# Peptides against a protein of PDB entry 3J47, part 2

Target 1, 121 residues: chain A of PDB entry 3J47
Amino acid sequence: IRLTNQLKSLKGLQSKLKDVVEYLDKVINKELPINHTILGKLQDVFNLLPNLGTPDDDEIDVENHDRINISNNLQKALTVKTNDELMVIYISNLVRSIIAFDDLIENKIQNKKIQEQRVKD
Target 2, 69 residues: chain B of PDB entry 3J47
Amino acid sequence: YEEKEESNLAATKSMVKIAEQYSKRIEEEKELTEEELKTRYVGRQDPKKHLSETADETLENNIVSVLTA

## One batch from the design tools (peptide; made by RFdiffusion4; aimed at target 1 I38 L39 L42 L48)

Design b1_p17_8
Pose (drawn by RFdiffusion4):
Structure b1_p17_8 (pose): chain A 91 residues (1-28, 36-48, 72-121), chain B 63 residues (1-40, 47-69), chain P 17 residues (1-17)
Amino acid sequence: IRLTNQLKSLKGLQSKLKDVVEYLDKVIHTILGKLQDVFNLNNLQKALTVKTNDELMVIYISNLVRSIIAFDDLIENKIQNKKIQEQRVKD
Amino acid sequence: YEEKEESNLAATKSMVKIAEQYSKRIEEEKELTEEELKTRPKKHLSETADETLENNIVSVLTA
Amino acid sequence: AEAAAEAAEALAEVLAA
């Protein structure tokens, strides 16, 4: 789902660029200004990424913890299944 | 495009706030462990732990 | 994160235009 959403966003840019190229050919405004703003707003992320790296680490750790909890419950389920099997054999 | 952006936007606004959500997910995780212990309720605890993991996964995907 | 949100809003305006 996230991927489809990202593709939609990129699609708009691609189409938008094509339109802009055609527009320029024809010319040979507000949209242009808006685009420029967007441009000014990955390069910058470079410095910002430094911080993101730290936050990514934290969210990795949290995921690990959740995985451990899931494993725990999984073990309990396995034990229950084994007990059920034993009971069936007895029967 | 908008729909997709909407989902992404929510992921971003969650990333700004995740410090509090992390502490609440930490607690939730603990709660699920408690429920399991009682069972040894267990199911409820397990569900809570899964939810916490899922929330962490969503936070990582957004990042 | 805020900057990314602003960039996303600005991009949305461009695409809506």

## One batch from the design tools (peptide; made by RFdiffusion4, then SolubleMPNN; aimed at target 1 E85, target 2 L9; failed a check: too like the target's own chain; its pose is not in this set)

Design b1_p18_6_s4
Amino acid sequence: EEELIEELKKYYNYLLSK

## One batch from the design tools (peptide; aimed at target 1 T82)

Design b1_p19_4_s4 (made by RFdiffusion4, then SolubleMPNN; its pose is not in this set)
Fold by OpenDDE base, seed 2:
Structure b1_p19_4_s4 (fold): chain B 121 residues (1-121), chain C 69 residues (1-69), chain A 19 residues (1-19)
Amino acid sequence: as target 1 above (121 residues)
Amino acid sequence: as target 2 above (69 residues)
Amino acid sequence: MNELLELNIKKKKLLKEAL
């Protein structure tokens, strides 16, 4: 369910971005008038995108570190954080898999002992 | 789309909480393994089962965390 | 990645010793 919702959101965002590009191309080609309301919302979206263009503001305000995958330097720090989170999750899954295997082995040993006892009776 | 955006935001907030809870989940997994080890020595099936169930719940929470990440 | 692989190998070894 969750993965399907994330994929649907990503597809919706991709479609919206495509519609924006097509709109901008039509405005550049003078096929459509500039819709100021759409342009304002697009400008707000671009302002919410991590600034791809200015390497010089060393004041990474710690509060914006949680938003998604679209700017290379902030993306590098966010990619490191995401890699660390994925590593933690991988280790946790591995630990749980080991515990589940230990339980399976113990169950197999017990079942073997029960069968050996039944052959002696 | 909106419901999924809300789900993604909830997921991101959950990731922050997962980082804090990760150390606690590792300790819970260890306690479970110790109970299984104790149950292996004592021959009590019930503590081993409870350990296995809690390990499985911990695994499921990690998978949900991966799917969030 | 490499550290994660080493941890996985160590965990598999511990599982084999518990058998």
Scores: peptide ipSAE 0.500, ipTM 0.854, DockQ to the pose 0.016
OpenDDE base, seeds 1, 3, 4, 5: peptide ipSAE 0.497, 0.498, 0.476, 0.474; ipTM 0.849, 0.850, 0.853, 0.844; seeds 1, 3, 5 fail the geometry check

Design b1_p19_5_s2 (made by RFdiffusion4, then SolubleMPNN; its pose is not in this set)
Fold by OpenDDE base, seed 1:
Formats: structure tokens, C-alpha cells, sequence
Structure b1_p19_5_s2 (fold): chain B 121 residues (1-121), chain C 69 residues (1-69), chain A 19 residues (1-19)
């Protein structure tokens, strides 16, 4: 039962990660705006994942504690790694958005300058 | 067990490499933004546009790289 | 006003890159 639930949670996470990838590809293609709420929810899911892998302190013999600790450490390492990747994606998207705004503002300033010149002529 | 450990180690090494590539791309984007600023003050519009386009491409490549990791 | 907005965005970008 516990292993099946872990596998189900892992599959759910994998599916969600795939959905985020698909969303990010659409943002890259300018088909969708960046949704900070999706990214925040993904971070929350990853921060909760380590808590889903903590074995309750029930009667599992001392020899299994080392294997469980290794698995938990691996899950923690994977979680940290995934959080770092998500942070990188977030920063990249913010920077791209700022550049796009800078270009828009510059275009607006240029258009205004052209209009002012036409009024003087 | 050993095969899984080896696979996890390989995946971890791949992620470190992706993080390094990302850091490099962020620096490239920063350089592009600084050059765009300089170009704006000099009144050279064309170099500024080219810089912005290059920064956007760098960011796009970074996002795709992280998504494929 | 548009020039000031651009300068502010550039400042925010620089701050984000330092984090």
C-alpha cells in the first residue's frame, strides 16, 4: 500500500512536471503569458514532496533505517535540484519579460519622437 | 540497486552541467542588457535592437534546456 | 515618463541578476 501510494504520487509529480514543461514551451513561443502562480504552486509541491517521503517513525527495524535515510536523502537532493532548476526558469522568464518591456518602451519613445518631428515640419 | 544509483548519479551530473550552462547564459544576457543601455545613450538604435533579440534567444534556449533536463 | 519607466525596469533587471 505505501509503495503504491509513493509511486502514484511520483507519477502525479511527473505528470505535473510535464504540464509545466508544456506551459513553459507555450510561453517561449509567445502563445501564453508567464503565469507566476503556476510556478509558485510547483515550488509548493516540491517543498511538500520531502514530507510525503518521511516514513512515520513506526516499528521498522534499525537495518531498514539506513536504506530509508538514503532514499530520503536522494529525494531531498532531487527536490533541491528541482527547486534550483525552477528558480533558474523563473529568473530567466523574468529577465525575458523585462527585455520585452524595454523593447516596447523604446519603440513607444521612437514613435513619439517621430510624431513630434512630423508636427514641427 | 547499483544500476539505480548509477542512473541517479548520471542524472545529478547532468543537472550540474545544466546549472552551469544556465549561469553562463544569465551572464550573456546581462552583457547584452549592458550593451543595449550603452547603445541607447549613444543614440544607436540598431545595435540596441540586435542586443535585445540576442538576449531573448539566450533566455529561450535556457528555458528549453531546463525543460529537457 | 517612458524613459523613466525603462530606467526603472533596467534597475530591476540588474537587481534580479545579483540575486
Amino acid sequence: as target 1 above (121 residues)
Amino acid sequence: as target 2 above (69 residues)
Amino acid sequence: DAWKLREELLKQLKELLKL
Scores: peptide ipSAE 0.447, ipTM 0.841, DockQ to the pose 0.017; fails the geometry check
OpenDDE base, seeds 2, 3, 4, 5: peptide ipSAE 0.425, 0.436, 0.437, 0.411; ipTM 0.840, 0.842, 0.842, 0.832; seeds 2, 3, 4, 5 fail the geometry check

Design b1_p19_6_s1 (made by RFdiffusion4, then SolubleMPNN; its pose is not in this set)
Fold by OpenDDE base, seed 1:
Structure b1_p19_6_s1 (fold): chain B 121 residues (1-121), chain C 69 residues (1-69), chain A 19 residues (1-19)
Amino acid sequence: as target 1 above (121 residues)
Amino acid sequence: as target 2 above (69 residues)
Amino acid sequence: MDDLLKELQKLIEELKKKR
């Protein structure tokens, strides 16, 4: 039962990661705006994953504790790694948004300058 | 067990390499933005457009690289 | 990392205010 639940949670996480990838591809293609709420919720899910993998202290012999702790440490390390990757993606998207806004501001200033010249002529 | 540990170690090393490549691309993007700002004050519009396009391409490549990792 | 994210978010909001 526990192993099946962990596998189901991992499959759910994998599906969600796939959905985030597909969303990010659509943002890259300018089909959708960047949604910071999706990234925040994804971070929250990853921060909760370590808590889903810690079994509360019900009776498993001391020799299995080391293997379970190694598996939990690996899962924590994978979770931290995935959180770092998500943060990198988030930063990239923010920087792209900043550049796009700078271009829009420059275009607006140019258009205003052209209009002011046409009114003087 | 050992094969799985080796695979995880290889995946972790690949991810560190991707993070380093990403850090370099972020710095390149920042340089392009600074040059665009300099070009704004000098009144040279054509160089700014080229810098913005190059920064956008750099960001796109970063996102695709992280999504494929 | 979190401080850099906050700085980038602030920069986006400043750019939005200038539009």
Scores: peptide ipSAE 0.453, ipTM 0.834, DockQ to the pose 0.020
OpenDDE base, seeds 2, 3, 4, 5: peptide ipSAE 0.414, 0.431, 0.465, 0.431; ipTM 0.842, 0.842, 0.842, 0.831; seed 4 fails the geometry check

Design b1_p19_6_s2 (made by RFdiffusion4, then SolubleMPNN; its pose is not in this set)
Fold by OpenDDE base, seed 4:
Structure b1_p19_6_s2 (fold): chain B 121 residues (1-121), chain C 69 residues (1-69), chain A 19 residues (1-19)
Amino acid sequence: as target 1 above (121 residues)
Amino acid sequence: as target 2 above (69 residues)
Amino acid sequence: MKELLEELQKLIEELKKKK
């Protein structure tokens, strides 16, 4: 049961990562605007995933503890890796938003200068 | 089990490398944005636009690199 | 990473003040 649930969670995470990659590819291709809400929800899911790994203290025998610890460490490492990747993606999107905002400000400043010139003429 | 651990370790190392490359590109983009600000004060519109376009391209390349990883 | 995010957020806020 526990291993099957972990495998299901890992598959769910993998599917979600795939959906994020596909979404980001669409944003890169300018097919879709960046949806910060999707990224935030994705981050929330990843932050909750480590907490899903606390099943209650059911007394399961000591000999499986080392193999379970190795599997949990691998799953933690994968979760950390995925969280780091999501953080990088989030930062990229923020930086792109900053650049787009800078361009918008420059365009606004240019438009204002053009209007000021037209009022002087 | 060992093969999966090795694959995960390799994938993790790849992601760390991508995160480092991404961090470097973010710093390059920040420098570009600062140069745009400086160019805004100098009144050279064309260099600013080119810098913005270069920053956008750098971001796109970063995002593609993160997505490909 | 966290410091870089904070710097980026600061840049966004500075840009918002110039708008």
Scores: peptide ipSAE 0.434, ipTM 0.841, DockQ to the pose 0.021
OpenDDE base, seeds 1, 2, 3, 5: peptide ipSAE 0.416, 0.383, 0.421, 0.409; ipTM 0.831, 0.833, 0.840, 0.827; seeds 3, 5 fail the geometry check

Design b1_p19_7 (made by RFdiffusion4)
Pose (drawn by RFdiffusion4):
Structure b1_p19_7 (pose): chain A 91 residues (1-28, 36-48, 72-121), chain B 63 residues (1-40, 47-69), chain P 19 residues (1-19)
Amino acid sequence: IRLTNQLKSLKGLQSKLKDVVEYLDKVIHTILGKLQDVFNLNNLQKALTVKTNDELMVIYISNLVRSIIAFDDLIENKIQNKKIQEQRVKD
Amino acid sequence: YEEKEESNLAATKSMVKIAEQYSKRIEEEKELTEEELKTRPKKHLSETADETLENNIVSVLTA
Amino acid sequence: AFAEALELAEEAAELLAEI
């Protein structure tokens, strides 16, 4: 789902660029200003990425913890299944 | 495009706030362990732990 | 710094939505 959404966003840019190229050919306004703003707003992320890296690490650790908890419950379920099997054999 | 951006926007606003959500997910995780212990309720605890893990995965995906 | 990056991304998304 996230991927489909991202593609939709990139699609708009692609189409928008084509329109802009055609527009410029024809010319040979507000949209252009808006695009320039967007441009000014990955390069910059470079410096910002430094902080993101730290936060990514934290969210990796959280994921690991959750995985451990899931494993725990999984073990309990396995034990229950074994007990059920034993009971059936007895019967 | 808008729908997709909406989903992304929510991911971003959650990333700004994740320090509090992390502490609440930490607690939730502990709660699920407690429930399992009682069972040894167990199912409820397990569900809570799973939810916490899912929340962490969603945070990582957004990042 | 990361929050700034998110704010810039939000603003960029708003501008693209307007376009």

## One batch from the design tools (peptide; aimed at target 1 D19 E22 K26 I38)

Design b1_p20_4_s1 (made by RFdiffusion4, then SolubleMPNN; its pose is not in this set)
Fold by OpenDDE base, seed 3:
Structure b1_p20_4_s1 (fold): chain B 121 residues (1-121), chain C 69 residues (1-69), chain A 20 residues (1-20)
Amino acid sequence: as target 1 above (121 residues)
Amino acid sequence: as target 2 above (69 residues)
Amino acid sequence: KVLLEALKELEKLKKELEEK
């Protein structure tokens, strides 16, 4: 359910971005007037988007905020943080798996002892 | 779309909370392991079952955390 | 023996998590 909702949101965003690009191309070609309301909302979205621009090597100190997948440079810092979180979750899952295996092994040992006692009686 | 965006925002907030609670879950897991050790000495099946159940709950919470990451 | 190894692995993972 959660993954399906995320995928639906991403598809909706992708469709909207495509419509915007098509609109901008038509405006550049003077085929359509600029819709100021849509452009204002898009500009707000772009201002909230980490800069997608030039891969130039410079040390932009972009603050380490935790949020997923919108743009490449902030995405690098966010990717590092996401990787750390995933590592913690992975370790936690391993710990739980080990505990569950320990319980299973102990249950098997107890069952074996009960069977050995029944054979001696 | 909006319902899913809200769900993703809630999931992100939950991940931050999970990171904070992770240390607490590790301690709870240690306590369970100690109870299992005690159950091995006492031979009582019930404390061991309770330990296993809490370990499973801890595992489920981590899986939910992975699914929200 | 297997249970003891699993417990040691759990303790190791907990320490690694605490160090992060």
Scores: peptide ipSAE 0.431, ipTM 0.846, DockQ to the pose 0.009; fails the geometry check
OpenDDE base, seeds 1, 2, 4, 5: peptide ipSAE 0.409, 0.407, 0.428, 0.390; ipTM 0.839, 0.841, 0.844, 0.833; seeds 1, 2, 4, 5 fail the geometry check

Design b1_p20_5 (made by RFdiffusion4)
Pose (drawn by RFdiffusion4):
Structure b1_p20_5 (pose): chain A 91 residues (1-28, 36-48, 72-121), chain B 63 residues (1-40, 47-69), chain P 20 residues (1-20)
Amino acid sequence: IRLTNQLKSLKGLQSKLKDVVEYLDKVIHTILGKLQDVFNLNNLQKALTVKTNDELMVIYISNLVRSIIAFDDLIENKIQNKKIQEQRVKD
Amino acid sequence: YEEKEESNLAATKSMVKIAEQYSKRIEEEKELTEEELKTRPKKHLSETADETLENNIVSVLTA
Amino acid sequence: EAEENEELAERLEEHEKELE
């Protein structure tokens, strides 16, 4: 789902660029200003990424913890299944 | 495009706030463990732990 | 040419609305 969403966003840019290229050919305004703003707003992320890296690490750790908890419950389920099997054999 | 951006936007506003959500997910995780212990309720605890993991995964995907 | 220009103008107005 996230991927489809991202693609939709890129699609708009692609189409937008094509339209801009055709517009410029024809010319040979608000949208242009808006685009410029967006441009000014990965490069910049470079420095910002430094911080993101730290936060990514924290969210990796949290994921690991969750995985451990899931494994715990999984073990209990396995044990229950084994007990059920034993009971069936007895019967 | 908008629908997709909406989903992404929420992922971003959650990333700004995740310090509190992390502490509440930490607690939830512990709760789930408690429930399991009682069972040894167990199911409820397990569900809570799974939810916490899912919230972490969502945070990572957004990042 | 006029029709093409109108079509292009509409598409660009759509982009403007998207950017706003």

Design b1_p20_5_s2 (made by RFdiffusion4, then SolubleMPNN; from b1_p20_5, 9 letters changed)
Fold by OpenDDE base, seed 2:
Structure b1_p20_5_s2 (fold): chain B 121 residues (1-121), chain C 69 residues (1-69), chain A 20 residues (1-20)
Amino acid sequence: as target 1 above (121 residues)
Amino acid sequence: as target 2 above (69 residues)
Amino acid sequence: DLEELEKLLKRLLEHEKLLN
């Protein structure tokens, strides 16, 4: 469910971005008037997007490392972080599975001992 | 779309909390394994069941954490 | 069954060492 929602959000963003590009192309071609409200919202979105373009500003504030947003350098760092988190979760799941398996084996051994005792009586 | 965006934002906030909780979950898992070892030694079924349930809860939380990551 | 459990525990311990 969660992954499906993320994928749907990403598809929605991609569709909206495509619509904006098509709108900008029509404005450049003088086919449609500039919608100032759409442009303002787009500017707000671009200002909220981590700067995709310039590698040179050293202040990659450590705070933005947590936001999986598609800025190539920040996005690369975020992709690495996401991969590390996925690895941690995978290992944690493996650990829990092993603990649950250990408990199952112990329960099986105890059940076997109880059965052996019942056959001996 | 907005509902999914809100879900992704909640997921991202959960990931930060998960990183902190991960270390705690590892410790809880170790404690569970120790309780299982102790329960194997003491021969009480009830502590083992509780350990298994807590291990399962820790697993579910990790799965949710991965899905939020 | 017990030997398989020990093998799983060893694998878990190796994974935990890789995470640390």
Scores: peptide ipSAE 0.420, ipTM 0.845, DockQ to the pose 0.008
OpenDDE base, seeds 1, 3, 4, 5: peptide ipSAE 0.410, 0.400, 0.410, 0.396; ipTM 0.831, 0.836, 0.835, 0.834; seed 3 fails the geometry check

Design b1_p20_5_s3 (made by RFdiffusion4, then SolubleMPNN; from b1_p20_5, 10 letters changed)
Fold by OpenDDE base, seed 3:
Order: C-alpha cells, then sequence, then structure tokens
Structure b1_p20_5_s3 (fold): chain B 121 residues (1-121), chain C 69 residues (1-69), chain A 20 residues (1-20)
C-alpha cells in the first residue's frame, strides 16, 4: 500500500512535469503567451526542489538530515542513512526468522514426542 | 495525490518511531528467546508458544518497517 | 525426519553464533 502511494505520487509528479515541459515548449515556440502566474508557481516548485544540479557543498543543512527529500546530494546522505536503517531492519528480520525457525523446530520435536507417547499408551 | 503524500509523511514519521522502538523490539525478542529456552528446560508449552508468537509479531513489525522505509 | 530436524536446528544455532 505505501509503496503504491509513493509510486502514484511519483507518477503524478511526472505527469505534471510533462505538462510543464509541454507548456514551456509551446511558449518557446510562441504558440501560447507566457503565463507569468504559472511560471511563478513553477519557479516556486523549482526553488522548493533541492538543487538537483548545483553541488553547492555549503548548505548541507545538518538539521534536516532525517527527512527523505528526493534531491541527489541530500539524497546521497539520506540514502546512506536509509541504507543503515534498512540494514538494521534486515538484521532484525533475520534474528526474528531464526527465532521463529527455532520455535518451529521445537514445536515439531514436541509434536513428535507427543505422537510417540500416544503410540506407546 | 495529497492523500498519498499524507500517507508517505505518516510513514516517514512512523519510520523514525520504529528506529527508536527497534532497540526495544530487539530486547523483547531476546526476552522471548530466553523464555523459549526456559520453556525447553521446564517443558511448559505455553511460555514457548507465547515467545514464538511475539517473535512472529516482531518480525511482522520489522517487515512493515522495511516496507515503510 | 528427526535427524534432519536436528541438522536444521544445528545450522540455525551456527547462524546465530555467526551473527553474534
Amino acid sequence: as target 1 above (121 residues)
Amino acid sequence: as target 2 above (69 residues)
Amino acid sequence: DEEELKKLEKRLQEHEEELN
């Protein structure tokens, strides 16, 4: 469910970006007048998008290290953090799987002992 | 879109909370394993079953955490 | 079946020891 919602959000963003590109191409080709309001909103969206293209090393805002915002440099640091978190989750899953298997094995052994006892009685 | 964004934000907040709870879940899992070990020695089926169930719940919570990440 | 179960238990214990 969550992954599906993320994928739908990404698809929505992709569609909107495509519409913007098509609009910009029409404006460049002088097919449509420049809508300053749409351009302003687009500029705001681009300013809110972490700079995908300018490696200005200086504004690694140390405080927002925890929030997965989809921009490449911040995304690299966030990818490292996400990788560490995924590793911890993976180890936990392994440990839980091991415990669950041990329990299953023991339950099988106990069930076998109970069956053997019932055959002797 | 907004509903999905809200769901993703809730998922991210849940992930932070899961990271904090992860250490506690590991400790709970260890306690369960100890109870299972004790149940092997005592031959009491009930504590061992409870341990297995809690280990399974812990596993499920980790899988949900991974899917949220 | 019992011998195979014991082998599985031993492998699980070895894996737990390797993870520690």
Scores: peptide ipSAE 0.447, ipTM 0.842, DockQ to the pose 0.007
OpenDDE base, seeds 1, 2, 4, 5: peptide ipSAE 0.330, 0.359, 0.381, 0.361; ipTM 0.807, 0.813, 0.836, 0.831; seeds 2, 4, 5 fail the geometry check

Design b1_p20_6_s4 (made by RFdiffusion4, then SolubleMPNN; its pose is not in this set)
Fold by OpenDDE base, seed 5:
Structure b1_p20_6_s4 (fold): chain B 121 residues (1-121), chain C 69 residues (1-69), chain A 20 residues (1-20)
Amino acid sequence: as target 1 above (121 residues)
Amino acid sequence: as target 2 above (69 residues)
Amino acid sequence: DELLKELQELLELLKRLLEN
């Protein structure tokens, strides 16, 4: 019973890991949009960044259009950079999860071998 | 304006540092995978445990990085 | 034997992730 439950848990973990790998591959290949939740959190972080250009209510004269464009370009560049960083973090987490899963599988295999040896003795 | 520029520069430097830390963690993970591969050939339990521990540490560091980001 | 195969598949997936 306990060993069977461990094996079932391992199979479930393997399936989840496969799904995560597939998801990451799709993200890397730009086939799937970046996780909306991660993107949303990132957007929230950016929205919490002090609005680099709250001009006080004075006349937004046309000269501000270039500054707004520079600010928007900078904000866009910062957004892209932050997206890249989030992507790297996501990939790293996935890789760690895969390694942890591999170790779990190996541990289960070893435990099974030890149990089989004990039954033969 | 200058304070904001300084804050942005500091944030950018922090991001570069995070990227470097991430690259190092990826390399550590690769080393662990190689150790597991070696352990599979040698049949020794100890290298596998070490690989597992380093993978867990790498995962934990990534989670902390996500929480910090 | 099945568990060993599953481990090998996970290792291969991990290698692919590291290569990307």
Scores: peptide ipSAE 0.387, ipTM 0.825, DockQ to the pose 0.012
OpenDDE base, seeds 1, 2, 3, 4: peptide ipSAE 0.379, 0.359, 0.382, 0.367; ipTM 0.828, 0.824, 0.832, 0.832; seeds 1, 2, 3 fail the geometry check

Design b1_p20_7_s1 (made by RFdiffusion4, then SolubleMPNN; failed a check: the pose's geometry; its pose is not in this set)
Amino acid sequence: NEELKKEEEEELKRREELLR

## One batch from the design tools (peptide; aimed at target 1 E22)

Design b1_p21_1 (made by RFdiffusion4; failed a check: too like the target's own chain)
Pose (drawn by RFdiffusion4):
Structure b1_p21_1 (pose): chain A 91 residues (1-28, 36-48, 72-121), chain B 63 residues (1-40, 47-69), chain P 21 residues (1-21)
Amino acid sequence: IRLTNQLKSLKGLQSKLKDVVEYLDKVIHTILGKLQDVFNLNNLQKALTVKTNDELMVIYISNLVRSIIAFDDLIENKIQNKKIQEQRVKD
Amino acid sequence: YEEKEESNLAATKSMVKIAEQYSKRIEEEKELTEEELKTRPKKHLSETADETLENNIVSVLTA
Amino acid sequence: ELEKELEELKEEVEELKKELE
């Protein structure tokens, strides 16, 4: 789902660029200004990424913890299944 | 495009706030362990732990 | 000078179109 959403966003840029190129050929405005703003707004992320890296680490740790909890419940389920099997054999 | 942005926007606004959500997910995780212990309720605890893991995964995807 | 500049711009746009195709 996230991927489909991202693709939709990139699609708009691609089509937008094509339109802009055609527009320029024809010329040979508000949209252009807006595009420029967007441009000014990965490069900058570079420095910002330094911080993101730290936050990514924290969210990795959290995921690990959740995985451990899931494993715990999984073990309990396995034990229950074994007990059920034993009861059936007895029967 | 908008629908997709909307989903991304929410991922972003959660990333700004994740410090509090992390502490609440930490607690939830602990709660699920408690429920399991009682069972040894167990199911409820397990579900809570799964939810906490899912929230972490979503946070990582957004990042 | 202006005619030359327009010719250059037309060439650049044609190049961009090709790149996009």

Design b1_p21_1_s2 (made by RFdiffusion4, then SolubleMPNN; from b1_p21_1, 9 letters changed; failed a check: too like the target's own chain)
Amino acid sequence: EIEELLKKLRELIEELKKLLE

Design b1_p21_2_s4 (made by RFdiffusion4, then SolubleMPNN; its pose is not in this set)
Fold by OpenDDE base, seed 5:
Structure b1_p21_2_s4 (fold): chain B 121 residues (1-121), chain C 69 residues (1-69), chain A 21 residues (1-21)
Amino acid sequence: as target 1 above (121 residues)
Amino acid sequence: as target 2 above (69 residues)
Amino acid sequence: MSLSLKELLERIKKVEELLKK
């Protein structure tokens, strides 16, 4: 369920971005007038997205660490955070898998003991 | 789309809480494994089963957390 | 601050590239 919701959100964003690119290309080609309302909302979205364009600002503002895979430079910092989080999750899953295997081994040993008793009777 | 975005935001907040709970879960999983080892020597199946079930629930919660991230 | 149309387009293209990964 959760992965399906994320995939649907991603597909929705991809479709919206495609529509915006197509609109911007038509505006550049003077085929359509600039819709200031759409551009304003898009600008607000990108202002909430950390700056992609300037390699020179070393100011990794710590406050943006918690927000979703946003574009390249802050996205690199967020990708590092996401990678760290994924690593913690991977380790957690590994630990749980080990516990589940330990239980399986114990169950197998118990089953073997039960079979050995039944052969003696 | 908005409902999924809200679910993703709630999930991200839950992940921060899960990082704190993760340390606690590791300790709980370790206690479960130790109790299974003890129960193996005592020959009592019931405590071992309960320990295994708790470890499985902990595993499921981490998988759901990963899928939310 | 108002972004230029060109800068906006570049930012959009960069987000699209990220969505393809």
Scores: peptide ipSAE 0.456, ipTM 0.837, DockQ to the pose 0.097
OpenDDE base, seeds 1, 2, 3, 4: peptide ipSAE 0.445, 0.454, 0.445, 0.470; ipTM 0.829, 0.839, 0.828, 0.843; seeds 2, 4 fail the geometry check

Design b1_p21_7 (made by RFdiffusion4; failed a check: too like the target's own chain)
Pose (drawn by RFdiffusion4):
Order: C-alpha cells, then sequence, then structure tokens
Structure b1_p21_7 (pose): chain A 91 residues (1-28, 36-48, 72-121), chain B 63 residues (1-40, 47-69), chain P 21 residues (1-21)
C-alpha cells in the first residue's frame, strides 16, 4: 500500500515535468514558483539524516522487543498444542 | 496522489510524536506479558504485545 | 526519465534567457 502511494506521488512529478517541458517549448507561472519552493525544501536530508539515523535505531530496538514478546506467546501456544496432543493419545 | 499523501502525512506526524507513543507502547508490551503470565487473559496480553510490535514496525516503515 | 526531463527543462530555460537578452 505504501509503495502504491509513493508511486502515485512520483507519477505526478513525472507527468508534471513533461507538462513543464512542453510548456517551455510553447513559450519559446504560479506552478513554476511552487516547484521552486519544493526544490528548496535528499540533499538537505543529508544533514537531517544524521538525526534520523538515531531515531531509526530506537525504532529498530522497539521492533526487536516486540519480536521477543511475540516469540514468548508463540512458545506458550506450542506448549498448549503439545498438551492437547498428549491428551488425545491418552484417549 | 492525495490519498497516498494523506497516509504518508499521518506517518510523518506520528514520527514527530513517537517519544510518547514509545513509552505507551512500552507499557502495553509489559501488559501483554502480564496477561500471559496469568494464563500460565493470556490471549489478551498476547494481542497487546502484537499491537505494540505492529506499531513499532509502522514507525520503522514511515522512517 | 525524470533526470532527462529536468535537463530538458534546464536547456529550455537557457533558450528563454537568450531570447529575453
Amino acid sequence: IRLTNQLKSLKGLQSKLKDVVEYLDKVIHTILGKLQDVFNLNNLQKALTVKTNDELMVIYISNLVRSIIAFDDLIENKIQNKKIQEQRVKD
Amino acid sequence: YEEKEESNLAATKSMVKIAEQYSKRIEEEKELTEEELKTRPKKHLSETADETLENNIVSVLTA
Amino acid sequence: EIEELLEEIEEKLEEIEELLE
């Protein structure tokens, strides 16, 4: 789902660029200004990424913890299944 | 495009706020463990732990 | 494809500047 959404966003840019190229050919405004703003707004992420890296680490750790909890419950389920099997054999 | 952006936007606003959500997910995780212990309720605890994991995964995907 | 289009945009902007000059 996230991927489809990202693709939609990139699709708009691609089509937008094509339109812009065609527009310029024809010319040979507000949209242009808006685009420029967007441009000014990866490169800059570079410095910002430094912080993101720290946050990514924290969210990785949280994921690991969740995985451990899931494993715990999983073990309990397995034990229950084994007990059920034993009961069946007895029967 | 908008629908997709909306979903992304929510992921971003969650990323700004995740410090509090992390502490609440930490607690939830612990709660789940407690329920399991009682069972040894167990199912409820397991579900809570799964929810916490899922929330962490979503945070990581957004990042 | 996006990079090519951006290059094309740059070239066209240069042509517009030359015409304005």

## One batch from the design tools (peptide; aimed at target 1 L39)

Design b1_p23_2_s3 (made by RFdiffusion4, then SolubleMPNN; failed a check: too like the target's own chain; its pose is not in this set)
Amino acid sequence: SELIEELKKVVEQLKKLVEELEK

